Peptides against a protein of PDB entry 5FRP. Designs and how they scored, part 57

Target 1, 225 residues: chain A of PDB entry 5FRP
Amino acid sequence: VEWTESIPQIIATREDISKELNQALAKTFIDSDPRVRRTSVMIFNKVPVTEIWKNITNKAIYTSLLHLAREKHKEVRELCINTMAKFYSNSLNEIERTYQNKEIWEIIDTIPSTLYNLYYINDLNINEQVDSVIFEYLLPFEPDNDKRVHRLLTVLSHFDKKAFTSFFAFNARQIKISFAISKYIDFSKFLNNQESMSSSQGPIVMNKYNQTLQWLASGLSDSTK

## One batch from the design tools (peptide; aimed at target 1 E71 K72 N122 N127)

Design b2_p29_8_s1 (made by RFdiffusion4, then SolubleMPNN; from b2_p29_8, 10 letters changed)
Fold by OpenDDE base, seed 1:
Structure b2_p29_8_s1 (fold): chain B 225 residues (1-225), chain A 29 residues (1-29)
Amino acid sequence: as target 1 above (225 residues)
Amino acid sequence: KPLLDIPDFEEWHKEELEKIEEIEKEIKA
């Protein structure tokens, strides 16, 4: 743990990190102690993206980072998901594609697929986190149409079949959520009107209101779990 | 290291879409 905690400072101060150091770092990502794995992931959060690409040249490190998205240890997994999404976005914004970094980009370009595949685990907490990082890092709000299209095409260009399926499901779900929220508002307005509530439609709207609430609630994770 | 399994999504996705469609029908009715 202590050794791994020193790595961010080393990367920040040294322009040339030895092959041996990269190999040692790669081993920390598969360490039996979750604290060591956590600290390893944190390197990608503490060190600027440009310095990471410059100094971390062992492809096994990036591959191992992506594997931790499926980690059974909740804290490590959650940290990894946020970290890899942010790292992907920062890389797209700040790192040029060259012949020298081609092999690393081949791994990094799989991050969107890796994240979208997590929906198949069917865990509400994971789903919420994936939703969050997609909106924040993968497909952020962009007012420029050309940039939005370019980012979208970049994300989709490396999708496997499963990722495409989950991508369309995600978008469909968003439309349905928006519709449900709209109806919730309409039903709430109706129920707040005493004349409307006393009408023959009152009980019917109340039932629809409750169903809408139940559906919306069912999509939310229990923060206590 | 024990990693979480990623099951085949097509069946799950179909089930989820069906649930959403049912709810949509109930809300629109």
Scores: peptide ipSAE 0.189, ipTM 0.634, DockQ to the pose 0.028; fails the geometry check
OpenDDE base, seeds 2, 3, 4, 5: peptide ipSAE 0.187, 0.119, 0.185, 0.183; ipTM 0.644, 0.545, 0.637, 0.640; seeds 2, 3, 4, 5 fail the geometry check

Design b2_p29_8_s2 (made by RFdiffusion4, then SolubleMPNN; from b2_p29_8, 9 letters changed)
Fold by OpenDDE base, seed 1:
Structure b2_p29_8_s2 (fold): chain B 225 residues (1-225), chain A 29 residues (1-29)
Amino acid sequence: as target 1 above (225 residues)
Amino acid sequence: EPLLDIEDFEEWHEEELKEIEEIEEEIKK
């Protein structure tokens, strides 16, 4: 743990990280201690993306990072999902594609597929986290149409069949959520009107309101578990 | 191999869509 915690400082200060250091770092991602694995993932959060690409040249490290998205240890998994999504976005924004880094890009380009495939686990906590990182890092809000389309095409160009299916399902779900929220607002306005509540439609709208709330709530993870 | 199991997404998604459609029908009535 202590050794791994020193790695961010080493990467930030040294330009000549040896093959041996990369090999040692690769081993920390598969360490039996979750704390060591967690610390290893944190390197990608603490070190600038440009320095990571410069100094971490062992492809096994990147492959191992992606594997931790399916880690049994919840804290490590959650950290990894956020980290890899952010790292993907930062890489697209700051790292040029060269002949020398081609092999690493081939791995990094699979991050979107890796994330969208997590929906197949059918876990509400994982689904919520994947939703969050999609909006924040993979397909962030972009007012420029050309940039938005370019990012979308970049993400889709490396999808496997399962990721495509998940992508369309995600978008369909978002449309339905938006519709449900709209109806929730409409029902709330109706119920706040005394004349409307006293009408024959009052009980019917109240029932629909409750159903809408229940559906919206069912899609949320239990923060206490 | 992934540490977490992968379930059939299609089945899950169909169930979710069915539930949403039922709610939509109730809301449209």
Scores: peptide ipSAE 0.019, ipTM 0.476, DockQ to the pose 0.027
OpenDDE base, seeds 2, 3, 4, 5: peptide ipSAE 0.032, 0.108, 0.132, 0.027; ipTM 0.574, 0.646, 0.630, 0.558; seeds 2, 3, 4, 5 fail the geometry check

Design b2_p29_8_s3 (made by RFdiffusion4, then SolubleMPNN; from b2_p29_8 with S1K F3L V6I D8E L27I E28K E29S)
Fold by OpenDDE base, seed 5:
Structure b2_p29_8_s3 (fold): chain B 225 residues (1-225), chain A 29 residues (1-29)
Amino acid sequence: as target 1 above (225 residues)
Amino acid sequence: KPLLDIPEFEEYHEEELKKIEEIEEEIKS
C-alpha cells in the first residue's frame, strides 16, 4: 500500500518510469487487498492525464483498470467507474492520437462500451452511477454543435452491439423520465388547487400522482447500501 | 477476486423499456 501511494508523486516528477515499475504497478491492480487496488486506481485521479500517458506504457494496467469496473468490492468498483470515465474524457481532450500510443488508445476507446455494458448487471446503484458518468464525462453538455457531434461520433464509433442497445435504451429512458417529471409537476399543481380537487377529476389525478411518484422513486438506489 | 458477470443476452433493455412504456401510457391516459 505504501509503495503504491508513492507512485503519483513519482509519476509527476520523473520522466523515466521504468518497465519494471510498470510491471510492478500492473500487479497492484490485481492485488488481493482491495485497499491496494483502490490506491492503484487513485493514481489515475491524482496524476495529470498527460503524465499518465507518458509514463504508464504497460497496456495491462489499462486493461486491468477497465476490468475493475466489474469489481465485486463496491468501493473499488465505484471509484473505478468514475475514474475510467473521467480518464476517457480527459484523454479525448488532451491526448493526441499518434502511432506510438495507438495500442493504448485501442483500449481507452473501449471505455464507453465497458460502461454501457454495466447496465446488463441490472443493479440500480451501478445504473445510477453509469448514468451520472455519462452526463458528466462521456457525453457532457457542449454548446458547440460541431464539437458535440464529434464527441458523440467518437463515443459511438467503438461501441459493441450490447453498448449500442444500452445507449438507445438509456436515451429512451431519459425521455420517459422527463415526461414523468413533467406530469408530476402538472399533477402537483392540480392537487394544490382546491377547486380542482373537488372536481370529478380529483380522485383520478390523485391516483396518477401517486403512480408517477412511485415510478420515479423506484428508479432511485438505496442510499443505505 | 471474482468480477460481476455481464449477461450475454440483450433482451434486458427491451423488457425494461416495455415496462416504462406501460407506465407512461397509464399515466398519460
Scores: peptide ipSAE 0.227, ipTM 0.804, DockQ to the pose 0.028
OpenDDE base, seeds 1, 2, 3, 4: peptide ipSAE 0.224, 0.229, 0.228, 0.223; ipTM 0.798, 0.803, 0.804, 0.795; seeds 1, 2, 3, 4 fail the geometry check

Design b2_p29_8_s4 (made by RFdiffusion4, then SolubleMPNN; from b2_p29_8, 13 letters changed)
Fold by OpenDDE base, seed 5:
Structure b2_p29_8_s4 (fold): chain B 225 residues (1-225), chain A 29 residues (1-29)
Amino acid sequence: as target 1 above (225 residues)
Amino acid sequence: KPLLDIEDFEKWHKEELEKIKKIEEEIKK
């Protein structure tokens, strides 16, 4: 643990990390102690993405990072999911694709698929987390259409079949939520009008309003059936 | 039922150890 905790500072101060250090770091990612694994994952959060790419050259480290998204230890898993999503986003923004880093990119490009595949675990907590990191890091809000499309295409370009299925399901859910919210607003406006509420449609709209609320309340939990 | 299970850590750990060993052998050459 102590050794691993020192790694961020070493990476930040040294331009080149030895193969031996990379090898040692690779071992920490698969350590039996979840504290060691946690600390290892935190390296990706503490060190700038450019420095990570420069100094972490052992592909096993990246592979191990991705695998931790499916580990049993909840805290490490959750940290890993957030970390890998953020790292992916930062890498897309800051790291140029070169011949030298091609092998690492081949791994990093699988992060979206790795994350979307977590939906198949059918765990509500995992699903919620994946939803969050997708929104925040993988497909963040981008007002520029060209940039948005480019990011989307980049994310989709390495999807496996399962990831595509999850992606479509997720998007469908978001559309439904958006629609439900819109309806909620409309119903609320209708109900706030006393004349409308006293009309023959009042009870009908009230019922629809309640149904919409129930759906919205349950929807974050029910979308995984 | 979950379509995919959370990976058994021990199984994964063994697999990753073997990968690391291969890398170590490559570094020694």
Scores: peptide ipSAE 0.139, ipTM 0.667, DockQ to the pose 0.093
OpenDDE base, seeds 1, 2, 3, 4: peptide ipSAE 0.108, 0.134, 0.097, 0.094; ipTM 0.649, 0.668, 0.645, 0.655; seeds 2, 4 fail the geometry check

## One batch from the design tools (peptide; aimed at target 1 Y120)

Design b2_p30_1_s1 (made by RFdiffusion4, then SolubleMPNN; its pose is not in this set)
Fold by OpenDDE base, seed 5:
Structure b2_p30_1_s1 (fold): chain B 225 residues (1-225), chain A 30 residues (1-30)
Amino acid sequence: as target 1 above (225 residues)
Amino acid sequence: DEEEKKKLEEVEKNYIPYEAKQLLQKLLKE
């Protein structure tokens, strides 16, 4: 545990080996020894998200992390699922999207889909775990409707078709989410009527909204099939 | 899955300096 906390510090202190260390870490995530893989995953649990984003720059590490969600070793898989969900949530909360970290975000943004796709494995234990991490990290309870809707839209905006299907099929919060979306729609309509779309975020939210609506409509159409 | 496999293969092909490997191994053993 102590070593994982030291890794970002080492990277930060030794810029000359940062690339090498990232390469080495990339290897550890795919190591044949599950203990090594487990230890690698623990880095994301023990190191602050900001330090991870700062110091772990090899995209292969993130890709490998996501891949471990489907690995055969139960302990590593379970750890990975929890870790990646938490990391996703923390990243959304603490990491700004920049040009420099765009490639990493492209990977991280697939975490929700990665998790929802695990439902297709049809394993009850995995399903329960996915439900748990969705509740805790992906779509946590948020009393603020705007924040809740924003999070939901963020999650949904990167869903693949399979993830959407799983979302509708397995998410016990579907009804609550639907209500939240409906409220957001009403809110958006209200905002559109008040010309307050002047904020730079308005079009983005509306675009995401429209996309979400289209996806919801398509998902509903598939369910009625 | 294929893209992930290719990425993993790329990682496997990447050269890791011996010093970095040793450092990581040391850290992993602690």
Scores: peptide ipSAE 0.021, ipTM 0.468, DockQ to the pose 0.016
OpenDDE base, seeds 1, 2, 3, 4: peptide ipSAE 0.021, 0.036, 0.031, 0.000; ipTM 0.480, 0.486, 0.506, 0.269; seeds 1, 2, 3, 4 fail the geometry check

Design b2_p30_1_s3 (made by RFdiffusion4, then SolubleMPNN; its pose is not in this set)
Fold by OpenDDE base, seed 3:
Structure b2_p30_1_s3 (fold): chain B 225 residues (1-225), chain A 30 residues (1-30)
Amino acid sequence: as target 1 above (225 residues)
Amino acid sequence: DEKEKEELKKVEENYIPYESRQILKKLLEE
């Protein structure tokens, strides 16, 4: 653990990280101690993306990072998911694609698929986290239409079949729920109007409101779990 | 593959996506 904690400083100060150091770092990602694995993931958060790309040349490190997205240890997994999404976004923004870094990009370009494939685990907490990092890092709000479309196309261009399937499924679900929410709002407005409530439609709308509310509530994760 | 599809279907049926959750949480707090 102590050794791994020193790595960010070493990477920041040394331009030439030895092959041996890269090999040693790669081993920390598969260490039996979750604290060691956590510390290893934190390197990607503490070191600038440009320095990581320059100094971390062992492909196994990047592959191992992605693998930790399915880690059994919750804290390590959650950290990894956030880290890899952020790293992906930062890489897209700051790292040029060259012949020299092509092999690393081939791994990094799989991050979106790796994340979308986590939906198949059918874990509510994982799903919520994946949603969050998608909106924050993978497909962030972008007012420039061209940039937004370009980012979307970049993300989709490296999807595997499973990732595409999950992507479309959740988008379809979003549309359905958005429609239900819209109805809920309309019903709420109606019910807040005394004249409307006194009408013959009042009880009917109230029933629809309750049904819609129940349906929406049933899909909400218990924040306590 | 079939098992994964079934799991995804279950998630699709029972899960509220991020944007909708944010809206819904705001609505329920009012």
Scores: peptide ipSAE 0.197, ipTM 0.724, DockQ to the pose 0.598
OpenDDE base, seeds 1, 2, 4, 5: peptide ipSAE 0.182, 0.170, 0.170, 0.167; ipTM 0.698, 0.698, 0.694, 0.691; seeds 2, 5 fail the geometry check

Design b2_p30_1_s4 (made by RFdiffusion4, then SolubleMPNN; its pose is not in this set)
Fold by OpenDDE base, seed 2:
Structure b2_p30_1_s4 (fold): chain B 225 residues (1-225), chain A 30 residues (1-30)
Amino acid sequence: as target 1 above (225 residues)
Amino acid sequence: DKEEQEQLENVEKNYIPYEARQLLLKLLKE
């Protein structure tokens, strides 16, 4: 009988301990020391996603994680961007949406928007990193069309206006570049053919080739700075 | 909104996505 009466207290204590831990962890994400913030972010990398969802219930922690994507400290920011993207992907794959975790999902579902909004900073390093995590975690290669479409729709379903705009701009740029690359390849093939080069079209194609190359090179030079 | 649009336009005009960049670098080495 005494044991039964202690169970609620133990549960309450555990909840209290969990709450205290969450509160303490929330403070570490906003700590003035970047090392502390870094360590906090690393929890999301080191701990399985299922355990994170189970044990980290304070919304402020997730909000703070997302906020660190705009951190001034480069290393922390870069770590955060990778971490949150990976965490998002893992969550989609491993965490079911329930009534109990709805509030956390509402935050996690904003990760894609958070990432796409980073393009507005117009920093080449950030852009490159965002590109990388998009292809690696947000919209990874998926041979199953249904899964791929579902993932895409999931990502887009929580976009804010800015993220949508960024998404479309990014895609438009990709199409343009792909087209330019295709032309470059075609021109290169043409120029490698001696008969074609000796034709009346030779000089014209050479000019177009040079223009295309210059355009592509200019874009590359900007990306390397 | 206007400033954001300008920033986005700059990204669109000047930025080469990672995959495209990698492809370009490969092609240019070849």
Scores: peptide ipSAE 0.068, ipTM 0.602, DockQ to the pose 0.604
OpenDDE base, seeds 1, 3, 4, 5: peptide ipSAE 0.035, 0.026, 0.097, 0.063; ipTM 0.437, 0.438, 0.623, 0.518; seed 4 fails the geometry check

Design b2_p30_2_s1 (made by RFdiffusion4, then SolubleMPNN; its pose is not in this set)
Fold by OpenDDE base, seed 3:
Structure b2_p30_2_s1 (fold): chain B 225 residues (1-225), chain A 30 residues (1-30)
Amino acid sequence: as target 1 above (225 residues)
Amino acid sequence: SEEEKLEKEYEEKLKKEEEEWEKLKKLLEE
């Protein structure tokens, strides 16, 4: 653990990391101790993306990072999902595609598909986190239409069949949620009006309000678990 | 296969969710 914790400093101070160090680092991602795995993932958060690409050239490290998205240890998994999404976004923004880094890009380009495939686990906590990182890192708000389309095409170009399915489901769900929220607001306004509540429509709207809330809540994880 | 099983389970989940949505949508449009 202590050795792995020193890696960010080493990467920051050295221009090149030895092959041996890369090999040793690769092993930490599959270590039996979740603390070691956690520390390894944190390297990608503590070191600038440009330095990671420059110094970490062992493709096994990147593949291992992606595998941790399905980690049984909750803390490690959650950290990994956020880390890989952020790393993907930063890579797209800051790393040029060259012949030399082609093999690494082939792995990194699968991050969106890897994340969208997590929906198949059918875990509400994971789903919520994936939703979050999609909006924050994979497909963030972009006012420039050309940039937005280009980013979308980049993400989609490496999707497998499963990722496409979950992508379409995700987008459809967002439309549904938006509609439900709009109705929730309308019903809330109605119910806050005393005259409206006392009308014949009062009980009907109350029922619709409750059903809408129930549907919205059904898609949320239990924070107590 | 395990992968095929997961895919089928996901599709079934999506189908059920769509059914629940359609019920709600119908209620909200009345």
Scores: peptide ipSAE 0.438, ipTM 0.890, DockQ to the pose 0.797
OpenDDE base, seeds 1, 2, 4, 5: peptide ipSAE 0.437, 0.435, 0.437, 0.438; ipTM 0.891, 0.890, 0.890, 0.890

Design b2_p30_2_s2 (made by RFdiffusion4, then SolubleMPNN; its pose is not in this set)
Fold by OpenDDE base, seed 5:
Structure b2_p30_2_s2 (fold): chain B 225 residues (1-225), chain A 30 residues (1-30)
Amino acid sequence: as target 1 above (225 residues)
Amino acid sequence: KEEEELLKKYEEAEKEEEKKWEELEKLLKE
């Protein structure tokens, strides 16, 4: 653990990391101690993306990082999901595709597919997290249409069949959520009007409001679990 | 085998959620 904690500083200060260090780092990602695995994942959060790409050249490290998305340890898994999504986004923004880094890009390009495949676990907490990282890192808001389309095409270009399926399901769900929220707002406005509440439509709208709210809430994970 | 089971469970869950949505959508569009 202590050794792994020193790695971010080493990567940040050294121009080149030896093959031996890469091999040692690779082992930490599969360590039996979840604290070691956690610390290893944190390297990708603490070290600039450019330095990661420069110094971490062992493919096994990247593949192991992606594998932790299905980690049994909840904290490590959640950290990994956020980390890999952020790392993907940063890589797209800051790392040029070259012949030398092609093999690493082949792994990194699978991050979106890896994340979308997590929906098949049918865990509400995981689903919520994947939703979050999609909006934050994979397909962030982009006002420029050309950039937005380019980003989308990049993300989709390496999807497997399962990822495509979950992608379409995700988008369909977002449309539903948007509609529900719109109705929630309308009903809220209606219910805040005393005259409207006293009308024959009052009870009807109240019921619709409650049902809408219930559906919206059902899509949220229980923070107590 | 495990992947197939997960996929089946996913499909079943999605079907159930779709039913819930359809019920709500019907209510909201009335």
Scores: peptide ipSAE 0.372, ipTM 0.866, DockQ to the pose 0.794
OpenDDE base, seeds 1, 2, 3, 4: peptide ipSAE 0.371, 0.369, 0.369, 0.370; ipTM 0.868, 0.865, 0.866, 0.867

Design b2_p30_2_s4 (made by RFdiffusion4, then SolubleMPNN; its pose is not in this set)
Fold by OpenDDE base, seed 1:
Structure b2_p30_2_s4 (fold): chain B 225 residues (1-225), chain A 30 residues (1-30)
Amino acid sequence: as target 1 above (225 residues)
Amino acid sequence: EEEEKLLEKWEEKQKKEEEEWKKLEELLKE
């Protein structure tokens, strides 16, 4: 743990990280201690993306990072999912594609597929986290249409079949949620009007309101678990 | 095999969720 905590400082201060250090770092991602794995993932959050790409040249480190997305340890997994999504976004924004870094990009370009494949675990907490990182890092809001389309095409260009399937399901779900929320707002306005509530439609709208809320709630994870 | 089982479970879940949505959608369009 203590050794791994020193790695961010070493990466920031040294121009060339030794092959031996890269090999040692690769081993920390598969360490039996979750604290060591957590600290290793945190390197990607603490060190600038440009320095990571420059100094971490061992492919096994990046591959191992991606594998932690399916980690059994909840805290490590959650950290990894956020970290890899952010790292992907930062890499797209800050790292040029060159012949020298092509092999690392081949791994990094699989991050979107890795994330969209997590939906097949059928865990509501994981689903919510993946939803969040998609909106924040993978496909953020971009007012420039050309940039938005380019980003989307970049993300989709490396999808496997499973990732495409979950992508379409995700988008379809978002449309449904948007419609349900719109109706929820309409019903809420109706229910707040005393004249409307006293009408023959009052009980009907109340039922629709309750059913809408139930459906919306069914898609949310239990915050107590 | 494990990935295939997960996909199958996901597809079953999606089918169920779609059925629940259709019921709600019908109610909300009236």
Scores: peptide ipSAE 0.483, ipTM 0.901, DockQ to the pose 0.806
OpenDDE base, seeds 2, 3, 4, 5: peptide ipSAE 0.481, 0.481, 0.481, 0.483; ipTM 0.901, 0.900, 0.901, 0.901

Design b2_p30_3 (made by RFdiffusion4)
Pose (drawn by RFdiffusion4):
Structure b2_p30_3 (pose): chain A 225 residues (1-225), chain P 30 residues (1-30)
Amino acid sequence: as target 1 above (225 residues)
Amino acid sequence: EEEEELEEIEENSVYGNLLLLEKLNEEEEE
């Protein structure tokens, strides 16, 4: 850990080495101890994306980084998901493509599909995290009308069939959810004024709204929240 | 089997849609 903690500054201060470092971090990314794996992925977080792209070039680093996204260990998996997504975003907003660096891009480009494939594991926390992460770094809410799409295509550019089916299923659910929140408000407004304490639908509509709110809360990690 | 998996994804992927819909509502209010 002590050794792994020092790399970001070294990479940030010297290009003298990209050989031994690439040789070492590869082992450091698959070590048995999760502390070192975490401290390894923290590199992609602490040191700027450009210096990563310049200094570390070994194929195994990126594959291990993305590989850990499916890991059992939680603290590593979450930081991994967040990191490789923020990295994917920054890895397009700063670094162009040439004839030589494309060799590793086929990994950076399969990041969204890998991210979308996490939904298939069916974990509430992970689905929540990928949800949060995608709209934070991948498909941002800014800044304009045209580029969102221009990039949206580049995100969709490298998908497997699963990534598409899940990309679309996430969208198919959006309408059904909208049809729910809208009725949720249409039912929640019932308390604006006295419509039926026990009149028209008092004994029935309360237990439609009260039971309907559970449907939206069934997909969240903490439904009791 | 694949249809069941997609149905499970639809049931569990509520949170991101909620965030998206909240943003769209904010944009409509603006």

Design b2_p30_3_s1 (made by RFdiffusion4, then SolubleMPNN; from b2_p30_3, 14 letters changed)
Fold by OpenDDE base, seed 1:
Structure b2_p30_3_s1 (fold): chain B 225 residues (1-225), chain A 30 residues (1-30)
Amino acid sequence: as target 1 above (225 residues)
Amino acid sequence: SEEEEIKRIQENSVHGNLLKLKYEKEKEKK
């Protein structure tokens, strides 16, 4: 009987503690000190995804995390981009969609769009980081066709118009790179054959080879222009 | 450094509190 009377008080105390913790944590994401903001982002890296979803219920925390992707402080921004991408992937793999967590999922489902929108900043370092997190966390290699399609549809289902444009641009770039690499290999084989170099096609092939090398050397930044 | 101390306080506060919450919830399930 005494144990049953203590349960409501324990539940009430835990809810209050959880609320206070969430309020305190929400303030740290907007702190003026970048070190405080960095430490707040690191919570999402250090704590298991299941515990984050269970204990962090304030929407403002997740919204603030996503906002830090455009942070002026480079270190905080870079950490945030990696963190949110990883958190998205882990959430898709480990967290079930329920009525209770629907509002948080509505925010988390915008992470892919948030990341693809970073391409419009037109910063080479940001672009490289976004490329990396897409391959590692958003659209990882998946040999199972059904799983791959399901993940792709999940990512695309919440895109805004700008994110779709960036997505297609990214895919177009991948195709161009693949084609350039293929041509490079073909040119290298041609150049290794001395008989082919003495032909009338030799200078034409060399010119195309040099153009391909220049394109590869100019980096992926010029492919958007 | 002051930076490490702030980091420790925040890690201890948020991570410590999350760990404490985890521990308390696991105790209630037993």
Scores: peptide ipSAE 0.025, ipTM 0.440, DockQ to the pose 0.014
OpenDDE base, seeds 2, 3, 4, 5: peptide ipSAE 0.026, 0.040, 0.018, 0.024; ipTM 0.464, 0.403, 0.395, 0.422; seeds 2, 3, 4 fail the geometry check

Design b2_p30_3_s2 (made by RFdiffusion4, then SolubleMPNN; from b2_p30_3, 14 letters changed)
Fold by OpenDDE base, seed 1:
Structure b2_p30_3_s2 (fold): chain B 225 residues (1-225), chain A 30 residues (1-30)
Amino acid sequence: as target 1 above (225 residues)
Amino acid sequence: EEEKKIEQIQKNSVHGNLLKLEYEKKKKEE
């Protein structure tokens, strides 16, 4: 009887503790110290997705995580972009949609749109990172057609208009890159043949080769910046 | 100053709790 009477108090205490922890965690995401913000983001990388969903119930924390994708501090921003993409993928794979977690899912479902909207910043480093996380986490290679289509539809179903535009631009860019690489290979093969180099087409192909290289290089970020 | 200390304690508590959750999960997977 005494044990049964203690259960409501224990449950109430746990809820209170959980609420306090969530409130404290929410404050760390907006801390003035980048190291504190970094540590907060790292929680989503270190703690399993199932435990995150169980213990982090304050929607403000998830909203704050997404906001850090536009963080001024480069290291925190880069970490956040990778973290939120991975967290999205893991959530889709491991977390069921329930009535209780609906509000959190509404936020998490905006991660793809949040990431695609980063292309509008027009930063080469950000673009490269977004490209990377799309291939690794958002739309990974999936040989099963049904799974691939389902994932694609899930990602697209929550896009805003700007994200759709970025999505189509991304796909068009990938096709262009693939074509440029193919041409680069063809030109390289031509130029490696001495007979071809001495022909009237030699200088023309060399020029096209250089243009192709320049175009490919222009899409790469400067690793020294 | 007291508010900052409380905030720091709360941050440490959250961090500690999350580390504990990580540890407990690793232990269950072993």
Scores: peptide ipSAE 0.024, ipTM 0.527, DockQ to the pose 0.016
OpenDDE base, seeds 2, 3, 4, 5: peptide ipSAE 0.026, 0.023, 0.000, 0.209; ipTM 0.522, 0.488, 0.248, 0.702; seeds 2, 5 fail the geometry check

